Peptides against a protein of PDB entry 6EJA. Designs and how they scored, part 24

Target 1, 276 residues: chain A of PDB entry 6EJA
Amino acid sequence: VEYMPANPVRIAFVLVVHGRASRQLQRMFKAIYHKDHFYYIHVDKRSNYLHRQVLQVSRQYSNVRVTPWRMATIWGGASLLSTYLQSMRDLLEMTDWPWDFFINLSAADYPIRTNDQLVAFLSRYRDMNFLKSHGRDNARFIRKQGLDRLFLECDAHMWRLGDRRIPEGIAVDGGSDWFLLNRRFVEYVTFSTDDLVTKMKQFYSYTLLPAESFFHTVLENSPHCDTMVDNNLRITNWNRKLGCKCQYKHIVDWCGCSPNDFKPQDFHRFQQTARP

## One batch from the design tools (peptide; made by RFdiffusion4, then SolubleMPNN)

Design b1_p10_4_s1 (from b1_p10_4, 6 letters changed)
Fold by OpenDDE base, seed 3:
Structure b1_p10_4_s1 (fold): chain B 276 residues (1-276), chain A 10 residues (1-10)
Amino acid sequence: as target 1 above (276 residues)
Amino acid sequence: SSESFHGAGL
């Protein structure tokens, strides 16, 4: 008997989508859709066809909305963090959507757990935030991520302007750009006027791959630091040998690694490896 | 598909 929690958490899924992947989006949407959750979809400013398709979907489901604003996002761009932050604010202002958790999704990431398992788990740990750290030498992480470098997003490019220092007294962390954040922490990130949030928003506006580090860093240095769980409940198909080819140097003045897209065949393997 | 990528260095 799967223990249905008495007060199941409701999830706001934020989808950041681009290109012509309408079929992939439809498949993902069907896989993650549940009537009790909320879906907030940002479509890249350049993806007009996809935007029209997503708007059509949103009209069919009361718990699906599309961002009225659209950013032109680039891989590794600071604008991705801006997209998340603005979507968080929007979701907090939606009083008719009582969500408990914020979960970002891309077309490449599938939840390992069934909806029921995810809801049961998050309902048990509703006060926790789930961020997966890199689990390595932090100095090496900073260097590899270019966190000690100043970047400017301009003209669909991430320009490296020079070196910068990590703010004093801040423990920088990061890893996966896939996170599960509780509403309380999202409220803190959105509305706090403390020095930490203010400085980190400024710092990460000039950061490469900001979503991989911003929330980790803010959480760990915040009054909410004790709520961190080093797990994002996701499997990303990281094949470093295949993904780390510096294929994005034309967009970013840095070398990056990308995860491989999950093939449908990979789904069967992941359901088996989710040991409790 | 929005491929996320991690920094690998210069």
Scores: peptide ipSAE 0.077, ipTM 0.773, DockQ to the pose 0.403; fails the geometry check
Fold by OpenDDE base, seed 1:
Structure b1_p10_4_s1 (fold): chain B 276 residues (1-276), chain A 10 residues (1-10)
Amino acid sequence: as target 1 above (276 residues)
Amino acid sequence: SSESFHGAGL
């Protein structure tokens, strides 16, 4: 019998979706939907058909909303972080949605636990933030991520403008762009005017793949640093053989790896790896 | 969609 917490946490799931992945989104939505949670969906500005479909879904569920604003995001673009930050602000302003945790999801990502397990776990550790670090040489991470490079997102491209230095006194970290953040930390990131948050928002506005590092870096250098747990409680459909082909060089002046969307044939792997 | 990506360099 799974322990049911007396005061179960409620989760705001943020989905950033694009393209024609309506079926994949529908599968994911069905897999993660629960009446006690909240779902906030951003649809890429260019994905009008998908947007119409998502709007239809949102009208059927009171706990599903679609962002009234839409960004044209690109792979690796700094605008992805902007999307998360704006979504966080929106969610904090939704007084009728008392969420406790922020969780981002994509079609390539699933929670490794059942809803009940996830809620039980997060209810026990409601003061913690869950971010998975790269767990390797940090200097290598910085180099591979291009964190020491200045990028500009413009005209659907990430332009590499030159080199930059990591801000003094900042311990940079990162890894997975899939995170579970408690409301308190989201409030801090959203509304703090301290030098850390201000400088990091500026720094990461010119960063490639900013979501893989921003929240880690802010958290670890913040007064909330003791709340970090090096786990994101999820599985991503990583297949490096398929995903690491520098396929985005046409839109980014860098090379990166991408996960693959979960397909029905991948379900067996999910079942094997989703075992606690 | 927000895909988790990892930089691989140039």
Scores: peptide ipSAE 0.052, ipTM 0.763, DockQ to the pose 0.430; fails the geometry check
Fold by OpenDDE base, seed 4:
Structure b1_p10_4_s1 (fold): chain B 276 residues (1-276), chain A 10 residues (1-10)
Amino acid sequence: as target 1 above (276 residues)
Amino acid sequence: SSESFHGAGL
């Protein structure tokens, strides 16, 4: 009998979806849905059919909402961070959704634990933040991510404008763009007016793949730095031989990799026994 | 590589 915590954490899952991935979204949703959690879904501004489908789902479940605003996002775009930040603000303003953790999900990255295991774990470590670092040389990470480059998102393209310096006194870190953040840290990121948060929001507005580094960097340089755990509790389907082909050069002035979506056959491994 | 970041450089 998995120990049920006396005060189990409730999770706000944020899904950023686009394109024609209706079937993938439906499978993912079924795999992660639980009545005690909350689901906030952003649909790309261009994905109208998907938006209609997601709206239909949201009407069936009281703990599922769709963002009333919609951004046009691109791979590696700075707007993805804006999407997360706005979603965080919205979720904090939803007084009827008492969530304890913010978790983002994609079709290529799933929690490694069952719902019960995840809830038990997070309930034990409710004061911690879970961010997976790159685990290598930081200078190499900066170079590979293009953090020392200035990017502008405009007309569905990430334009490389030139070189930039990392802000002085800031220890930059990053890795996975899949994270588990506690409400307290999300509140800090959302409402703090300190120099760190203000400067980092500005810096990352011109950053490629900002979600892979923003939260790591802010956390590690913040008063909350002692709450960092170098683990995002995820399984990511990485096949770099297939995923690292500079396939996004038509969208961004940089080379990048992408994980592969889990196949339906892989989902059976993550089927939470607790069907609603 | 089991690295979780997407950046690959120029």
Scores: peptide ipSAE 0.158, ipTM 0.802, DockQ to the pose 0.695; fails the geometry check
Fold by OpenDDE base, seed 5:
Structure b1_p10_4_s1 (fold): chain B 276 residues (1-276), chain A 10 residues (1-10)
Amino acid sequence: as target 1 above (276 residues)
Amino acid sequence: SSESFHGAGL
């Protein structure tokens, strides 16, 4: 008997998109659209054609909106976190959208569950937050991420300015920048004035790949730490042979990997990932 | 499971 929740959760899907992902975005949107959920789309400031296309879609669906503000985002840029944080604030201010979970999506990352399965699962665990950790040596993670380095986003580049110290008393963690966050935690991150949130927002404004670590670190050091689940319920199109070529060195004073956008031929893999 | 983070160092 498939579990049908009495009060099914509603999801705010947040998409951060740029022009080169138009086909993948269309495919993803068709795959994940449901009338009971909400879709909030940020289009890169430079992607005017895509922005016009997405605006047309948003006019056709009452549960699809486009950010009225637009950032010029770069790979690994601190501005990606700013985009998520501002989107969270916007979504909390939308009183007509009663969402229960925040889920970010890209063309390289999909939920491993069908809509019904995802809703059933999240409805059962509505008080939990789903963040996948790197699962390895933390010191290695810090070094590889450059968390002990100071970065400045300026002129579409992430400049490495020097070394920095990780704040004392903070347990730094991270991993996937694809997560499922409940509304309560999003409210905390958005509106809390405690020392943790304030300091971490400042710290991560000068951080490379901030979305891979900010939410993990804030959650684990917060009063909400007991709500963490080390699983993001995702399938990500990782191919390190293709994605780990230091291909962003022209944008960032660091080397990193990138997942690949899913292609139609890759969809068969979604059926094989029965990870509980 | 493969690593889920992007950082690769210098």
Scores: peptide ipSAE 0.123, ipTM 0.795, DockQ to the pose 0.909

Design b1_p10_4_s2 (from b1_p10_4, 7 letters changed)
Fold by OpenDDE base, seed 4:
Structure b1_p10_4_s2 (fold): chain B 276 residues (1-276), chain A 10 residues (1-10)
Amino acid sequence: as target 1 above (276 residues)
Amino acid sequence: DSESFHGAGL
């Protein structure tokens, strides 16, 4: 029997989906759906069939909504961050959805924990934000991510325009683009007019893979910095030797990596417990 | 190398 908190947190799941992932989405949705949570689904502008399917689902569940706006996102595109930020704004404006945490998911993503475990955990740590950092040399991260490069998303491509400086006084961080953010921090990111948020929104509008760094960087440099937990409660099979094939050169003027499928040899990773 | 970010450089 799992611990049942007296005031369980309610989660806003933001699903960013594209392509022909209807079956995967259905499986994931079934796995994560709960009546006490909220589901806000963005379907890529180009994925009309998927959009129709998702709309049908949203009509069947009162706690499932589809973004009325749709973006055409690309791998590593700045528009992905825009998608999250706009979704956050929308969710904050939905007064009938009293969510406590923001969690992003893709059609290929699955929660490691059961709903009860996740809710119990987040209810205990409701004032924390869960962002997994790269855990290595920050300078290397900056170089590998191209954070010191200026990118422009245009015509379904991330164009590298040149070099840029990291803003002075900002400690850049990043890692996983899968995160769990509490409502308070989402409110800060969405509505703050301070120099940090303003500057970072501008900076990251020209950033490759922005979701892997924006929230980390904003959080760590914000008044909310003490709420960071270096864990996203997810297990991903990262093996850069195998996954870094520079396979996205046709989309971005940069080399990228992908996580690998789990192999039997990787099974031991599932035994790892994600704790603060 | 099991880093969790996607960037790989030039």
Scores: peptide ipSAE 0.401, ipTM 0.896, DockQ to the pose 0.809
Fold by OpenDDE base, seed 5:
Structure b1_p10_4_s2 (fold): chain B 276 residues (1-276), chain A 10 residues (1-10)
Amino acid sequence: as target 1 above (276 residues)
Amino acid sequence: DSESFHGAGL
């Protein structure tokens, strides 16, 4: 018998979308939509057709909103973190949306549980934050991510300017940029003026792939460190053999990998994934 | 499972 919480958590799903992936977005939206949750969608500034489509959806559902601001984001760009941080602030200012968890989604990443299972699980562990670490050598992670390198996002490119030092006394961690964060931690990240949050926001404004490390690092070095769970409850369409081709060197001064969007024929993968 | 991060180095 599945646990039925008396006070079920409500989720703010944040989608950062771009391009012509309308079909994938529609499929994902249909899969994750529920009347008790909230959906906040950022559409890339350059994706005007997609923006019009998403606006049509938002007019049909009271729990779906589109960001009034739009950024031009690039693969690996520091602006992706800015997008998440601004979305978090917006969501905290929406007094009519009493959400308990922040969850980001893409067409390459889905929750491994049904809505009922996810809500039950998060309701039981509502004080926890779910961030999946890389699970390997941390020094290797730092090198592979270029965390000891200074990057500048400018003119739709991530320029590598040189080397930098990781701040003293900070334990750097990271992994998946797909996470589940409770409202309390989001409030901390958004409004804290402590040295950790201030320095990390500055540090990660010049970081490649910042969302894969910022929240991990902030959480683990914060007073909320005991809320860390090394699991993001996701199935992500990762295949490094297929996805690691340095295909973004025209955008970033670094080599990177990417997951693939799920297709209808990939559904069998969801059934084969072991659940926590 | 595949590694969950994007970076691949220089």
Scores: peptide ipSAE 0.397, ipTM 0.892, DockQ to the pose 0.877
Fold by OpenDDE base, seed 1:
Structure b1_p10_4_s2 (fold): chain B 276 residues (1-276), chain A 10 residues (1-10)
Amino acid sequence: as target 1 above (276 residues)
Amino acid sequence: DSESFHGAGL
């Protein structure tokens, strides 16, 4: 039995999907679907089959929509951040969807809590933002992420153009690209014209793996910095032994890792995993 | 290693 909040938060789940993994997406969708939440799905421009499948799902549920625009995203591409930012704007403009939290999901992660637990928790902490930091040497993080390098996304490739400096006065942070952001912070990121947001949007438009650092950095340097919680309330199927093979060097001028998509055999982890 | 980010350097 979970606590039932008097004013439960409603969540906008944003899914960025690609390929042909319709069955996996369907499993995830079933696992996270609730009538009181909202689901906004971006399908890669190249994934037409998946797009058709997702459209079929969206027609069955009034609280499921598909982005009318579609980007051709690549691993580590700056366009992923653009996708999130545009989806945030779209969601803020959807006056018929009164969401309180923005949560991104993929087949590589699941909320650690049940819906009731998650809603109860977020309803209690509705003014907080949940971003998981790397928790280690920040200089090492910057180096490994290539944040001190300038990248250009062009022709389905992330080109490393050279070195760059971190903007003066900015404390860079990052870690997980899976986050829970409250509407107020999303509004700030979307509509603020202050120097921080403006500079960071520009900076991260030339950044590899921008979603792993942009929101952390913006939040921690913003007037909303006191709302940060170092937790993303989810589990990700990370196995660096298996996922770190520099398998993306053909599309990015950098080496990276990838978490594994959850398979049915992996579901037992949800029973054994404690809150991070 | 339990790092939860994608970057791995050059």
Scores: peptide ipSAE 0.323, ipTM 0.857, DockQ to the pose 0.814
Fold by OpenDDE base, seed 3:
Structure b1_p10_4_s2 (fold): chain B 276 residues (1-276), chain A 10 residues (1-10)
Amino acid sequence: as target 1 above (276 residues)
Amino acid sequence: DSESFHGAGL
């Protein structure tokens, strides 16, 4: 018997899309669409054709909206975090959208559960936040991410300006940039004026790949630290031997990786990630 | 190596 929650959670899906991947977006949208959820879509400022297509979709569905503002995001850019933070603020100000969870999605990372399973799960654990950590040497993570380096996003490039120190008293963490955050924590991140949130917003405005560590770090150092679950309920095919080619050095003064397409031999990862 | 983050260093 499948658990049917009495008060099922409603999800705000935030999609950050770019390029001309209209068909791919349409496929993903169809796969994740449900009338009880909300979809807030940011289209890159440069992707005008895609923006027109997404606007057409948003006019057909009352629970689909497009950001009235648009950023020109780049791989690893600090502006991606700004996009999420602004979308969070927007979603909190939408009083007609009573969402309980914030979930970001891309075409490269799909939920491992059906909608019903996801809703049932999140309804049971509605007070939790789901962030997947790197699960390795934290010092190594900091070095690999360049968190001890100062970056400036300018002219569609992430310029490495020099070294910096991690703020005193902050335990840095991170991993996957795909997360499931409850409304309470999103409210905290959006409206808190405490030293942690203030300093971290400033710190991460000069950070490479900020979405991979900002929310982890804020959560773990916040009064909400006990709500963290080390799982994002997603599957992404990470194989660093294949995906780490420093292919983004033309955009960022750093080496980066990309996830890979799933292959049949990667099936074992589905089984491992499926465990809460 | 199944690290699930993008950073690879210098």
Scores: peptide ipSAE 0.337, ipTM 0.868, DockQ to the pose 0.806

Design b1_p10_4_s3 (from b1_p10_4, 6 letters changed)
Fold by OpenDDE base, seed 2:
Structure b1_p10_4_s3 (fold): chain B 276 residues (1-276), chain A 10 residues (1-10)
Amino acid sequence: as target 1 above (276 residues)
Amino acid sequence: SSESQHGTGL
């Protein structure tokens, strides 16, 4: 019997989806849906068919909404961070959705716990933020991520414009772009006007793969630094042999890796008691 | 894209 907390946390799941994989999205949605949580879905501006399908789903469930705005995002694009930041703002402005945690999801990364386990765990650690660090040499991480390079997202391409310096006095960190953030930290990131948040938003607007480093870096340099847990409670379907082929050089002036989507057989890794 | 990824360099 799982521990039932007296005041269970409610989760805002943010899904950023693209392409034509409506069936895959439907399967994932069924696997993660719970009536007590909230689902905010952004569909890429170019994915009109998928958008229509997602809108149909959102009309069936009161706790599912689709972003009224849509961005055209690319692999490694700075616009992905913009999408998350805008989604965070929207979710904070939704007074009828009392969420406690922000969690992003994709078909390539699943929570390793059941819904009940996840809720119980987060209810116990509701003041913590869960960000997985790279666990390597930081200088090597900076070089591999291209954090010392200036990128511009324009015309569905990430242009490398030149070199840049990392701001002085900032401890840069990063790793997984899948995270679990508590509402308080999301409020800080969204509404703070301090030098850290302002400077980092500007810095990361010209950054490749910004979601892998922005929240880590902001958190570790913020007054909330003591709330960091080096774990994102995820399993990512990484296969370097298949995913590290520099397959995005036509989109980005850099090389990177991508995980593989989980197959339907892997959905058991995140189960819930109540399904739609 | 929301696909989890990481940079590997030039």
Scores: peptide ipSAE 0.117, ipTM 0.790, DockQ to the pose 0.410; fails the geometry check
Fold by OpenDDE base, seed 1:
Structure b1_p10_4_s3 (fold): chain B 276 residues (1-276), chain A 10 residues (1-10)
Amino acid sequence: as target 1 above (276 residues)
Amino acid sequence: SSESQHGTGL
């Protein structure tokens, strides 16, 4: 029997979805849905069919909302961070949704714990932020991520404009773009006007794959740095043999890997990789 | 869209 906390945390799940993956989304939604949590779904501006489907779902559940704004996001685009930041702002402005944690999800990502386990864990560690770092050579990470390169998202393409320097005094970190952030840190990121947040928002607006590094970097250089836990409490359907084919060269002036959407045949991985 | 991704370079 899992421990039931006296004051269980409530989670805002943010889903950024695109394409025609209605079935995959439905499976994920069913897997993560709970009446005590909140679900805020952004559908890519170009994915009109999916948007209609998601709207139908949102009308059936009071704790499911769809972003009234929609961005046309691309793989690796800086606009993904903008999507998260705007979603964070929206969620903070939703006074009727008292969420404690922000969790982003995709069809390639699942929490490694059951709802009860996750809630129990987060309720115990409600003051912590969970971001998984790359755990390797940071210089190599910077180079591989192209963090020392300036990118411009324009016309559905990430243009590499040139080289840039990492801001002085900033310790850059990153890894997974899947994170669990407490409300307090989200408030800080959203509303702080300090030099760190301001500079990092600017810096990462010209960054490839910004969500893999922005929150890590901001957190580690912020007054909240002691709240970092190097774990994102999730499993991503990584198959590097399939996902690392440099398949996005047509939309980004860089190369990268992508996880695969979970399929029914992939669910056995949860049993093998489940963590207590 | 939002998928955990990793840059690998040029």
Scores: peptide ipSAE 0.127, ipTM 0.797, DockQ to the pose 0.434; fails the geometry check
Fold by OpenDDE base, seed 3:
Structure b1_p10_4_s3 (fold): chain B 276 residues (1-276), chain A 10 residues (1-10)
Amino acid sequence: as target 1 above (276 residues)
Amino acid sequence: SSESQHGTGL
């Protein structure tokens, strides 16, 4: 008897989509759609066809909305974090959407668990935040991520301007850009005027791949630090041999890796990795 | 692409 929680959590899924991945988006949407959850979709400013398709979907479902604003995001761009932060603010201002968790998704990432399992799990741990850390040498992580470098997003490029220091007293962490954040922490990130949030928003506005470390760093240095769980409950199709070819040097003055999009044939892996 | 990305360095 799957224990149905008495007060099941409701999830705001934030989808950041781009390109011509209409079919992939439809598959993902069908896989994650539930009437009790909310779906907030950002479509890249350049992806007009996809935007029209997503708008059509949003008109069919009352719990699906599309961002009225659209950013032109690039690989590793600081604008991705801006997209998440703005979407968080929007979702907090949507008083008719009583969501409990924020979950970001892309076409390259799927939840490991069924909806019922995910809801049951999050309902049990509703006060926790789920962020997966890199689990390695932090100094090496900082260097590899270029966190000690200043970047400027301009003209669809991430320009490396020079070196910078990590703010004093801040323990930097990061890893996966896939996170599950409770509403309380999202409220904190969105509305707090403390030095931590203010400084980190500024710092990460000049950061490469900011979503991979912003929320980790803010959480771990915040009054909410005890709510961190080192798990994002995600499966990412990482093929390092294929994804780590420094293929983005034309966009970013840095090297990086990207995951592969999940193919329908990869769905069989989701059932096997759901080990408790 | 706003997919999960990891920096590898220079």
Scores: peptide ipSAE 0.124, ipTM 0.796, DockQ to the pose 0.419; fails the geometry check
Fold by OpenDDE base, seed 4:
Structure b1_p10_4_s3 (fold): chain B 276 residues (1-276), chain A 10 residues (1-10)
Amino acid sequence: as target 1 above (276 residues)
Amino acid sequence: SSESQHGTGL
């Protein structure tokens, strides 16, 4: 029996979904759904069928909402960060949803713990932020991510415009675009008007794969830097042989990798003990 | 299967 904390944390799960992955989304949703958590779902502007399906789900559960706004996102696009930032603002404005943690999820990434374990763990470490770093040479990371390159998202393409410098005095970090952020840090990112947040929002508006680095960089350079934990508590389905073949050159002026979606057979590994 | 950066370069 897992330890039940006296004041268990409540999680806002943010799902950014696109395409025709209705069945995958349904499986993921069933795997992660709990009555005590909140689910905020963004559906790509182009994915109208999926949007209708998600709306149907949201009507069945009081703790599931769909973004009233919808962005057209692309792989590696700066708009993904905008999606997260706007979702964070929305979630902070939802006074009827007292969430303690922000967690993003995809079909290729799942929490490594059961709901009870995750809640117990986060309840113990409610003041911490969980971001997985690249764990290698930082200069190499910058080069591979193209952080020293200026990108413009326009017409469903990430255009590489040229070179840029990393802002002076900023220690850049990053790694996984899957994170667990406490409400306090989300509030800081959303409402702070300090130079760090302002400059980083601008910088990352022209960044490829911004979610892999923005939150790491802001956190580590912020007054909240001591809350960093180098772990995102995730299992990611990586197949580098299949996922790292520069398959996105038609969308972005850069090469990258993509994790593989978990197969139905893999979902059994993440069975939540506490289902609705 | 381990975590990896999505960016790989040019």
Scores: peptide ipSAE 0.115, ipTM 0.775, DockQ to the pose 0.658; fails the geometry check

